# Designs tried in a protein design run: peptides against a protein of PDB entry 2Q3Z. Part 33

Target 1, 272 residues: chain A of PDB entry 2Q3Z
Amino acid sequence: YVLTQQGFIYQGSAKFIKNIPWNFGQFEDGILDICLILLDVNPKFLKNAGRDCSRRSSPVYVGRVVSGMVNCNDDQGVLLGRWDNNYGDGVSPMSWIGSVDILRRWKNHGCQRVKYGQCWVFAAVACTVLRCLGIPTRVVTNYNSAHDQNSNLLIEYFRNEFGEIQGDKSEMIWNFHCWVESWMTRPDLQPGYEGWQALDPTPQEKSEGTYCCGPVPVRAIKEGDLSTKYDAPFVFAEVNADVVDWIQQDDGSVHKSINRSLIVGLKISTKS
Target 2, 254 residues: chain A of PDB entry 2Q3Z as posed
Amino acid sequence: YVLTQQGFIYQGSAKFIKNIPWNFGQFQDGILDICLILLDVNPKFLKNAGRDCSRRSSPVYVGRVGSGMVNCNDDQGVLLGRWDNNYGDGVSPMSWIGSVDILRRWKNHGCQRVKYGQCWVFAAVACTVLRCLGIPTRVVTNYNSAHDSNLLIEYFRNSEMIWNFHCWVESWMTRPDLQPGYEGWQALDPTPQEKSEGTYCCGPVPVRAIKEGDLSTKYDAPFVFAEVNADVVDWIQKSINRSLIVGLKISTKS

## One batch from the design tools (peptide; aimed at target 1 N144)

Design b2_p17_7_s1 (made by RFdiffusion4, then SolubleMPNN; from b2_p17_7, 9 letters changed)
Fold by OpenDDE base, seed 2:
Structure b2_p17_7_s1 (fold): chain B 272 residues (1-272), chain A 17 residues (1-17)
Amino acid sequence: as target 1 above (272 residues)
Amino acid sequence: SEEDLQLAQYPIGSEPK
């Protein structure tokens, strides 16, 4: 998990699972230096360098910083996300074959955000950075991945009497989503939550005011302990949210229906 | 490319055509 520089990332859909090769390249020339620059331009360092540096021995702290800095939201982070198929002024997310070129472009352009990334690109870059910093990390793919925006562990659709979704979807389910899991102890939590921790660098929701997510123990998610920091409810919902349809009838009445045909979550963890 | 779109991330129900 630290030494492997090449691997595979799962993509596609639950019905059509695909994978691509990816060069993480954490030991390639200059990559460690770039990762250190990433730490040195993070908002916490800029606010208080001494405090930030004193906390870099904590994988929990570093993991959270990295999850925020891999995206360019709120800071001088690495990647700008885009999902509308308009990539002419940058690089298509589908064109990347590894993390090294992305990180080099970011650094060489004065820490200017790289265009563009989607979830697996964010996850892969985070994986590279974390591995480079000595934290065992793997990329994870979750098919039918929910994005809960109101922290109720539900994905809610509003439908007319014919079952057609009305208006713009506020909440949604991705065909797939990628994040990372990092191995670390959790001295900040009760005993038993050491091991794999989920971290999500794709900018989805703000955590404590910053687009970052985790670390949260994978065990806590599996056991449904949503009180566990960080961001347990959000990560739990990604893999476990229930889908609810609010069906409006002609008379103006609303019927609540549990959608059992749309199953959220099919997580694949990699061994490299 | 069309092939690239098949591997892109998208909301369910908004599949690339």
Scores: peptide ipSAE 0.440, ipTM 0.880, DockQ to the pose 0.538
OpenDDE base, seeds 1, 3, 4, 5: peptide ipSAE 0.438, 0.439, 0.435, 0.439; ipTM 0.880, 0.879, 0.879, 0.880

Design b2_p17_7_s2 (made by RFdiffusion4, then SolubleMPNN; from b2_p17_7, 8 letters changed)
Fold by OpenDDE base, seed 2:
Structure b2_p17_7_s2 (fold): chain B 272 residues (1-272), chain A 17 residues (1-17)
Amino acid sequence: as target 1 above (272 residues)
Amino acid sequence: SEEDLLRTQYPIGSEPK
């Protein structure tokens, strides 16, 4: 989880699971220096360098910083996400084959955001950075991954009497979503939550004002302990949200229906 | 393309054309 530089990332869909090879390259020349630059341009460092540096011995702190800095939202982060298939002014997310080129481009262009990434690109770059910093990390893929936007642990669709989704879809379920899990102790939590921690660098929801997510104990998610920091409800919903249809009838009445055909969450953790 | 469907993210129900 620290030494491996090549691996696979799972993609596709729940019904058609695929994987791609990825070069994480955490030990390639200059990558460590780039990771250190990433830390040195993070908002917390810019605000108070001494305080930020004093906290870099904590993998919890560093993990959260990296989660925020891999995306360019709110800061001078690495990647700009794009999902509309219009990548002509950059690089298609599907074109990347490793983290090294992305990080080098970012650094060589004065920490200018690299265009473009999607979830697996964000996750893979985060994995590279965290491994480079000595934190055991793996990329994970969750199929039928929910994005809960209102923190109610539900994905809600509004439908007409014919079952057609009405209005702008705010909440969604991704065909797949990738994030990382990092191994660390959690002295900031009650005993028993050491081990794998979920971190999500894809900008989805703000956490404490920044597009970042985690670390949250995988155990807490598994056990449904949503009180554990950070961002347990959001991560829990990604893998466990229920889908609800609000069906409006012709008479104006609204019927609540649990959608049992849309099963949220099928997580695959890699062994390398 | 079929390949894109397997190697890109999209919201379920909004598959790329």
Scores: peptide ipSAE 0.496, ipTM 0.904, DockQ to the pose 0.553
OpenDDE base, seeds 1, 3, 4, 5: peptide ipSAE 0.491, 0.478, 0.487, 0.480; ipTM 0.903, 0.896, 0.899, 0.899

Design b2_p17_7_s3 (made by RFdiffusion4, then SolubleMPNN; from b2_p17_7, 8 letters changed)
Fold by OpenDDE base, seed 2:
Structure b2_p17_7_s3 (fold): chain B 272 residues (1-272), chain A 17 residues (1-17)
Amino acid sequence: as target 1 above (272 residues)
Amino acid sequence: SLEDLQRAQYPIGSEPK
């Protein structure tokens, strides 16, 4: 998990699982220096360098910083996400074959955000950075991954009398989503939550004012302990949210229906 | 390419055509 520089990332859909090779390249020349630059341009360092540096011995702290800095939201982070198939002014997310080129481009252009990434690109870059910093990390793919926007552990669809989805479709389920899991102790939590921690660098929801997510114990998610920091409800919903349809009837009444056809969550963790 | 689109993220219900 630290030594492996080549691996696979799972993509596609639950029905059609695919994978691509990826060069993480955490030991390639200059990558460590770039990772250190990433830490040195993070908002916490800029606010108080001494305090930030004093906390870099904590993989919990570093993991959270990296989660925020891999995306360019709110800071001079690495990647700009885009999902509308308009990539002409940058690089298509689908064209990347490794993290090294992305990190080098970011650094070489004065820490200017790299265009563009999607979830696996964010996750892969985070994986590279975390591994480079000595934190055992793996990329995880979750099929039918929910994005809960109102923290109710539900994906809610409003439907007309014909079953057609109405509104802006703010809440949604991704065909797949990728994040990382990092191995660390959690001295900030009750005993038993050491081990794999989920971190999500894709900008989805703000955590304490910043587009970052985690670390949260994988065990806490499995056991449904949503009180554990960080961002347990959000990560839990990604893999466990229920889908609810609000169906408007002809008479104007609204019927609540549990959608059993949309099953959220099918997580695949890698050995590499 | 179509192959690229098949590997991209998309909201369920908005599958690439």
Scores: peptide ipSAE 0.511, ipTM 0.925, DockQ to the pose 0.545
OpenDDE base, seeds 1, 3, 4, 5: peptide ipSAE 0.026, 0.052, 0.092, 0.484; ipTM 0.666, 0.749, 0.678, 0.915

Design b2_p17_7_s4 (made by RFdiffusion4, then SolubleMPNN; from b2_p17_7, 8 letters changed)
Fold by OpenDDE base, seed 2:
Structure b2_p17_7_s4 (fold): chain B 272 residues (1-272), chain A 17 residues (1-17)
Amino acid sequence: as target 1 above (272 residues)
Amino acid sequence: SEEDLQRTQYPIGSEPK
């Protein structure tokens, strides 16, 4: 989880699982230096360098910083996400074959955001950075991954009487979503939550004002302990949300229906 | 490319054509 530099990332859909090779390259020349630059340009360092540096011995703290800095939202982070198939002014997310080129481009252009990434790119870069910093980390793929936007552990669709989705379709389920799991102790939590911690660098929801997510114990998610920091409800919903259809009839009545055809969550953890 | 569309992220219900 620290030494492996090449691996696979799972993609596709729940019914058609695919994988791509990825070069994490955490030991390639200059990559560690770039990871240190990433820490030195994070908002917490810029605000109070001494305080930030004093906390870098905590993988919990560092993991959260990295989660925020891999995306360029809110800061001088690495990647700009894009999902609309318009990549002409940058690099298609599907073109990347490793983290090294991304990190080098970011650094060489004065920490300018690299265009573009999607979830697996964010996750893979985070994995590289965390491994560089000595934190055992793996990429995780979740098929039918929910994005709960209102923190109610539901994905809600509004439908007309014909079953057609109405409105902005703000909430969604991804065909797949990737994040990382990092191994660390959790002295900030009650005993028993050491081990794998979920971290999500893809900018989906703000956590404490920043587009970051985690670390949250995988055990807490498995056991449904939503009180556990950080961001347990959001991560829980990614893998366990229920889907609800609100069906409006012609008479103005609304019917609530549990959508059992959309099963949220099928997590695949990598061994390396 | 068509290959890229097959491996991209998308919301369920908005599958690339």
Scores: peptide ipSAE 0.448, ipTM 0.887, DockQ to the pose 0.547
OpenDDE base, seeds 1, 3, 4, 5: peptide ipSAE 0.438, 0.165, 0.433, 0.439; ipTM 0.885, 0.763, 0.882, 0.883; seed 3 fails the geometry check

Design b2_p17_8 (made by RFdiffusion4)
Pose (drawn by RFdiffusion4):
Structure b2_p17_8 (pose): chain A 254 residues (1-148, 151-160, 170-248, 256-272), chain P 17 residues (1-17)
Amino acid sequence: as target 2 above (254 residues)
Amino acid sequence: SEDDFREERPIGNEPEH
């Protein structure tokens, strides 16, 4: 989770899982410096640099800023999202085989966002950044499935959607800032929309808090709970509707 | 194509296998 520089990002579908190899490259030349630069251009550093550097004692703080800076609403984030099959301005999300070239591109262009990312690209870059800084991190994929004239599926078909698959990262740490017993894997989601409140979204939120439905636990627990849970009920006339099943075959490299 | 299955799509817009 710290030292291995290549891994797998799972894509495809719940029935046909694809394992896409990936070069996280966290110890390649210039990557650590780029990661320190990423911290020094984060909005909390601009607001109070002395405090920002002091807070870098915490993997909660750093994980939040690190993952949060990958797809940042501010113009200094690492990647720009796009899902319309129109990637001519730059580079397709399906083209990348690693995080390194994106990070280097980002540095060389005045810390401007690189076009384009999708959920697994953001998660892959977040893994590289956090593994470089020493926070044990893994990329995770969740699969969702539809069964087909449903209004539910129409509403979605035609960025907090429910997708065929969605990726994020999990990082390992204690949580002295929370009630006891929430140490371990924390979910961090670098996909775009920081929207409700706060500088960043989403996480870190303990995986256990998600499993337990303890959604008052910081940070951004409802956003992660929504990616692996959806409750759908019909009233033809009360009935459970399985036209949408969310939270299947959640996967990571062994 | 292979990229169609790697494209992150809204639910219900999946390509046929």

Design b2_p17_8_s1 (made by RFdiffusion4, then SolubleMPNN; from b2_p17_8, 6 letters changed)
Fold by OpenDDE base, seed 4:
Structure b2_p17_8_s1 (fold): chain B 272 residues (1-272), chain A 17 residues (1-17)
Amino acid sequence: as target 1 above (272 residues)
Amino acid sequence: SEDDFLAQLPIGSEPEL
């Protein structure tokens, strides 16, 4: 995990799984230095450098910082996300073939946000950074990945009497979503939660006021322990949310229906 | 484009093949 510089990232849909080669490049020249710059521009460092530095031995702390700093939300982070197909003032997320160019661009432009990323780009950059910092990390793809915005573990669709989805699709299911899993101990939790921890650098929801996510034990997600920090409900929902249709009838009555045709979560972890 | 199939998209908003 730490030593592999080349890998594959899974994309597409559950029915049409695709993969792309990706250069993580964690050992390429200057990449470690860029990762250290990333740490040195994080809000916690800027607030209290000594405290931040004293905590960098913790993969839990570093993982959470990296998840926040890979996106440019709330800080001088690396990537600006964009999903509207308007990439003319930057680089299309689909054009990236590795993390190295992204990180170099970020650093070379004075830690200015790189345009643009989507989930796999965020995940891949986070994977590079975490690997650089000695944290075993892999990219994970989850097909039919839920984005729960209200922490109710549901994806709720409002439908008319004809079954057409109405309103803003604020809660949604992605065709796929990528994040990372990092191997670490969790001395901040009860025993047994060491191992793979999910971290999500894609700016989806705020965690403690910052667009970051995790680390949360993969075990906690599997066991449904939503009390575990960090962000267990959100990550749980990504892979396990139930889909609910609220069907409004012509008389204004609303019927709740569980949508069993939309199965959330098909997680594929890389073996390397 | 073929690259459009690699974009992260809401389900049901994928380009038709």
Scores: peptide ipSAE 0.402, ipTM 0.859, DockQ to the pose 0.570
OpenDDE base, seeds 1, 2, 3, 5: peptide ipSAE 0.394, 0.382, 0.387, 0.382; ipTM 0.853, 0.855, 0.852, 0.846

Design b2_p17_8_s2 (made by RFdiffusion4, then SolubleMPNN; from b2_p17_8, 7 letters changed)
Fold by OpenDDE base, seed 4:
Structure b2_p17_8_s2 (fold): chain B 272 residues (1-272), chain A 17 residues (1-17)
Amino acid sequence: as target 1 above (272 residues)
Amino acid sequence: SESDFLAQLPIGSEPEI
């Protein structure tokens, strides 16, 4: 996990699983220095450098900072996400083959956001940074990954009488989503939640006012313990949300139906 | 392009193969 500089990231769909080679490059020249710069430009450092530095011994703290700083939302973070297939003013997310070029570009341009990332790019960069900082980390892919926007553990589709999805604001299931799992102790939780922790650097939802997610114990997600910090309901929903169809009838009545054809969550953890 | 199949997309918005 910490020592592997090259790996594979799983992409595609549940029906058509693909992988790409990725250079994490955590030991390449200057990458550690860039990771330290990333920490030094984080909002918590800017607010209180001494307090931030004193907490960098905590992988929980660092993981959460990295989750927030890999995206450029709310801060001087590394990557700008884009999903609209308009990448002409930057680099297509699909063009990246490793984290090193991204991190170097970020630093070399005065910590300006790199255009562009999607989930696997965010995850891969986070994986590089966390590995650089000595935190065992792997990229995880979840097929049929839910994005719960209202924290109800559901993906809700509004449908007309013909079953057609209505409205542009429906909650979303991604064909795939990538995040990272990092190995750490959780002294901030009850005993038994040490081990793999999910962290999501893709800017999906705000956690405590910042686009970050986790760390949350993978065990807590597996056991359905949504009380665990951080962001257990959100991460739980990514892998376990139920899909609900709200079917509107011509008479204005609404019928609730559980969509059993859309199975959320097929998580693949890399062994690297 | 084959690269388009690697994009993160909403389910149902995937290009038909």
Scores: peptide ipSAE 0.387, ipTM 0.847, DockQ to the pose 0.564
OpenDDE base, seeds 1, 2, 3, 5: peptide ipSAE 0.381, 0.371, 0.385, 0.373; ipTM 0.846, 0.843, 0.846, 0.838

Design b2_p17_8_s3 (made by RFdiffusion4, then SolubleMPNN; from b2_p17_8, 6 letters changed)
Fold by OpenDDE base, seed 4:
Structure b2_p17_8_s3 (fold): chain B 272 residues (1-272), chain A 17 residues (1-17)
Amino acid sequence: as target 1 above (272 residues)
Amino acid sequence: SEDDFLRQLPIGSEPEL
């Protein structure tokens, strides 16, 4: 998890699982230095360098910083996400084959955001950075991954009487989503939550005002302990949300229906 | 395109095979 520089990232859909090779390249020349620059440009460092540096021994702290800094939202982070298939002014997310070029581009352009990333790119870069910093990390793919925006652990669709989805579709389910899991102790939590921690660098929701996510113990997600910091409800929903259809009738009545055909969450974790 | 299968998309918006 630290030593492997090359791996696979799973993509596609639950029905059609695909993988791509990815060069994490955490030991390539200059990559560690870039990771340190990433830490040195984070908002917490800029606010109080001494405090930030004093906390870099904590993988919990570092993991959270990295999750925020891999995306360029709210800071001088690495990647700009884009999902609208208009990548002409940058690099298509699908064209990346490794983290190294991304990180080098970021650094070489004065820590300007690299265009563009999607979930697996964010996750892969985060994985590289965390591995560079000595944190055992793996990329995780979750098929039918929910994006819960209101922390109710549901994906809610409004449907007309014909079953057609109405509204802005703000809450949604991705065909797949990628994040990382990092191995760390959690001295900031009650005993027993050491081990794999989920971190999500894709800018989906703000956590404490910043587009970051985690770390949250995988155990907490498994056991349904949603009080566990950080961002347990969101991560839980990604893998466990129920889908609810609100079916509106012509008379204005609304019927709640649990959509049992749409199963959220099929998580694949790498073993290398 | 082949790349379309690699894009992160809302379910139901996936390209047809």
Scores: peptide ipSAE 0.427, ipTM 0.873, DockQ to the pose 0.583
OpenDDE base, seeds 1, 2, 3, 5: peptide ipSAE 0.411, 0.402, 0.425, 0.426; ipTM 0.855, 0.863, 0.868, 0.871

Design b2_p17_8_s4 (made by RFdiffusion4, then SolubleMPNN; from b2_p17_8, 6 letters changed)
Fold by OpenDDE base, seed 5:
Parts: C-alpha cells; sequence; structure tokens
Structure b2_p17_8_s4 (fold): chain B 272 residues (1-272), chain A 17 residues (1-17)
C-alpha cells in the first residue's frame, strides 16, 4: 500500500466489471517534490504557513488537504473534472495510464490544472500523493455509487405514471465511483476508529466550504455512526442510500415508492 | 467506442454491451 507502484483500477458497471492497469509511480524521480509543492500551494498554507506546517505530522490533516488539492476546485489543485465527453482542449480522462504524467504536467505548467479527470483519475492521483507522503493508501471502486445532494441519505427520483424520470436529475447514481482509503490513527476521535479511512478527491459536495471529503473511518460507515467526522453521512450514502421514487399522477397527487430494484453500493477495495 | 465503457456515467446511460 506504500511500496507498490503498479496496480489495477476497477471500472465499468456492477454487471460488467472491468479493470485497467495504472502506474502510481510514487517513487519515480521528482514525484515526492511535486507532492511537497502540492502542500505548499494549498489554501491553508497560503493563509497561515506556520499553522499548516505544524499540522503536517497529522495524516488526518494531510489526508483532508490532499483530498481538496487533487481537484482544482477552490484552489490551485491538480485536476479539472469533465464528464460531457468533450475533451478536445485537453487529454481525455480515458487516456491516462498513470499518475506521474499528470503530476509532472501540473508542476511543469506552474501548478495549472490538468485537463481532464474523472473519478478514477482523481482517486489514482490522490493515492500516489498520499503514498509519497508515507500514508498507506489504496484505490476503492464502488458500483452503483450514490451522490446524495441534500443529505437525507436517499436518492430521490420523480417519475411520471409511465415510470419515466422527470425534472432535474440532481440526485443520481454513478455506474461506478472511485475514491481512496488511507490507513491512519484517529486521535481526534474516540478509540477504535483507527484503520482504513475513506477520502474522496472527486469534487462532488463541499465539506466545510471546500470540495473535499473525509477522512472518515470505514468502521464508522459500516456501523452507521454518521456523527463521525469527516463527512460520514455523504460517504455512507454513497454505499448505502435507499432509492425513492416519487410517482406523479395526472390528478397532481404524488405517491412515494421505495425502489427495491436499484441497489446502491458494491464496494471493491484493491489489494495494491 | 471502447472508451465509452471506461467513462463514469449515470446509471442508465451506459453503453449497451
Amino acid sequence: as target 1 above (272 residues)
Amino acid sequence: SEDDFLRQLPIGSEPEV
């Protein structure tokens, strides 16, 4: 989880699982230096360098910073996400084969955001950075991954009488989503939450004003302890959200129906 | 295209296999 430079990332769908080889390359020349630059351009460092540096001994703090800095939202972060299949002014997310080229491009262009990434690219770059910083980290793929936008632990669809989804598709489920899990102690929590912590660098929702997510103990998610910092409800929903259909009738009435055919969450943790 | 199978997509928007 620190020494492995080559691995696989799982993609596709729950019914058609695919994987690609990925070069994390955390020990390649100059990569550690780039990771240190990433820390030195983060908003917390720019606001108060002394305070930021004093906290870099905490993997909890560093993990949260890296989660925010791998995406370029709100800061000089590494990657710009794009999902509309229009990549002509950059590199297609599907073209990347490793983290090294991405990080080198970012640094060599004055910390300008690299175009483009999707979830597995964000996760893979975060994995490289965290490993460089000595934090054991693995990429995780979750199939049928929910994106809860209103913090109610539900994915809600409005449907007409024919079952067709209507209106704004704000609430959604990804075919797959990737994030990372990092091994760390949690002295900021009650005893027993040491171990794997979920971190999500894909910009989905703001946490304390920044597009970042975690760290949250995997144990807390499994046990349903949604009060555990950071971002437990959001991560919980990614793997456990219930799906609700609001069925609209011609008379204007709305019927609430639990969708039991759409199962959220099938998590695969990598071993490399 | 083959790349379509690698894209992150909302469920229901996946290419047919």
Scores: peptide ipSAE 0.416, ipTM 0.861, DockQ to the pose 0.568
OpenDDE base, seeds 1, 2, 3, 4: peptide ipSAE 0.411, 0.397, 0.414, 0.412; ipTM 0.864, 0.860, 0.861, 0.863

## One batch from the design tools (peptide; aimed at target 1 W83 Q118 W174)

Design b2_p18_1 (made by RFdiffusion4)
Pose (drawn by RFdiffusion4):
Structure b2_p18_1 (pose): chain A 254 residues (1-148, 151-160, 170-248, 256-272), chain P 18 residues (1-18)
Amino acid sequence: as target 2 above (254 residues)
Amino acid sequence: DDIEREELPVGDPRLDAL
């Protein structure tokens, strides 16, 4: 989770899982410096640099800023999202085989966002950043499935959608800032929309808090709970509707 | 291959065509 520089990012579907190899490259030349730069341009550093550097004692603080800076609403984030099959301005999300070239591109262009990312690109870059800084991190994929004239599927078909698959990272740490027993894997989601409140979204939120439905636990628990849960009910006339099943075959490299 | 690797909304016709 710290030292291995290549891994797998799972894509495709719940029935046909694809394992896409990936070069996280967290110890390649210039990557650590780029990661320290990423911290020093984060909005909390601009607001209070002395405090920001002091807070870097915490993997909760760093994980939040690190993952949060990958797809940042501010112009100094690492990547820009796009899903319209129109990637001519820059580089397709399906082209990358690693996090390194994106990070280098980002540094060389005044810390401007690199076009383009999708969920697994953001998650892959977040893994590189956090592994470089020493926070044990893994990329995770969740699969969702539809069964087909449903209004539900139409509403979505035609960025908090429910996708065929969605990726995020999990990082390992204690949580002295929370009630006892939430140490371990924390979910961090670097996909775009920081929207409800706060400087960043989403996480870190303990995976256990998600499983337990304890959605008052910081940070951004409802956003991660929504990626692996969806409750759909019909009233033809009360009935459970399985036209949409969310939270299947959640996967990571062994 | 790109369609399979692209993050698409559930119920996309391009996925039904595969």

Design b2_p18_1_s1 (made by RFdiffusion4, then SolubleMPNN; from b2_p18_1, 7 letters changed)
Fold by OpenDDE base, seed 4:
Structure b2_p18_1_s1 (fold): chain B 272 residues (1-272), chain A 18 residues (1-18)
Amino acid sequence: as target 1 above (272 residues)
Amino acid sequence: DDILLSQLPVGSPELEAL
């Protein structure tokens, strides 16, 4: 989890699981320095360097910073996400084979956002950074991963009388989503929440005003303790949201239906 | 791009075609 530089990332769908090799490269030349630069350009450092530095001994703090800085939303972060299959002005997310090139590009271009990433790219880069910083970290893939936008633990589809989904589909389920889990103690929480913590660097929802997510104890998610910081409801929903269909009839009536055919969440954790 | 290597919404035509 710290020493392994090469591993696999799982992609595809629940029915068609695929993996790709990934070079995390946390020990390659200059990567640690880049990770430190990442910390030094984070908004908290820019606001108060002394305070930021004083907190870098906390994997909770660092993890949260990294989750925010791996994406370029709100800051000088590493990666710009893109999902529309228009990657001509950058690198296709599917082209990356490791974190090293991404981090080097970011640094070499004055901490300019690298185009482009999707979830596994974000996760992999975060994994590299966290490992560099001495935090045991693994990439996790969740199939049928929900993106809950309103923290109601539901994915809600609006459907017409024929069952066709209507609207912009603001809430959705990804075929797969990747994030990281990092091993750390949680002195900021009640006892028992040490262990694997979920962190999500993919810019999906804002947490306390910043596109970051976690750390949240995996245990808290499993036990349904949604009050646990950080971002427990969101992470919980990713792996265990219920799907609700709101079926609108011609007469304007709406019928609520639980969609039991679409099961959210199939998490695969790696040993790499 | 490889459909299995990109994130797509569940229910996408591309996924349903698999």
Scores: peptide ipSAE 0.485, ipTM 0.920, DockQ to the pose 0.579
OpenDDE base, seeds 1, 2, 3, 5: peptide ipSAE 0.029, 0.475, 0.471, 0.474; ipTM 0.695, 0.918, 0.913, 0.916

Design b2_p18_1_s2 (made by RFdiffusion4, then SolubleMPNN; from b2_p18_1, 5 letters changed)
Fold by OpenDDE base, seed 1:
Structure b2_p18_1_s2 (fold): chain B 272 residues (1-272), chain A 18 residues (1-18)
Amino acid sequence: as target 1 above (272 residues)
Amino acid sequence: DDILLSQLPVGDPRLEAL
């Protein structure tokens, strides 16, 4: 997980699983230096360099910083996300074949955000950076992945009497979503939570005021321990949320219905 | 660009066309 430089990213849908080759390239020339620059431009370093540097021995701390810095939200991060198929002023997310070109572009343009990324691009770049920093990391794909915006562990749809979804869809289910899992000890938690930790660099929700997510023990998610830092409820919902339909009737009444046809979560972990 | 390899909401017509 540290030594491999080439791998595969899983995409598509639950019914039609696809994969693409990806060059992580963590040992290519200059990549380590770029990863160190990423750390040196993070908001915590700019605020207090000595404090930030003293904490870099913690993979928990570094993982959280990297999850925030891979996206350009709130800081001088690497990638700008876009999902509307309008990529003419940049590079299509589907065009990338590795992390190296992205990181080099970012550095060579004075740490200016690279256009554009989607979830697997964010995850792959995070994987490269974390591996470069000596943290065993893998990319994970979750099919039918939920985005819960209000931390109630539900995806809620409002529907008219004809079953049509009404209003702006804030909460939704992706065909797939990617993030990373990193292997680390958790001395900040009770014993038993060492091992794989989920980190999500795609800007979805703010954590402590910054678009970042994790690390949270995979074990905590499996066991439903939502009090475990960081961001356990959000990550739990990505793989376990229930779907509820609020259906307005002809008489103006509202009926609550559990949608059993939409099953959230099918996670695949990679060997590379 | 292959939109079918991008992230899409479940139930999207493009996804259903796969």
Scores: peptide ipSAE 0.501, ipTM 0.925, DockQ to the pose 0.539
OpenDDE base, seeds 2, 3, 4, 5: peptide ipSAE 0.499, 0.495, 0.270, 0.125; ipTM 0.923, 0.921, 0.823, 0.773

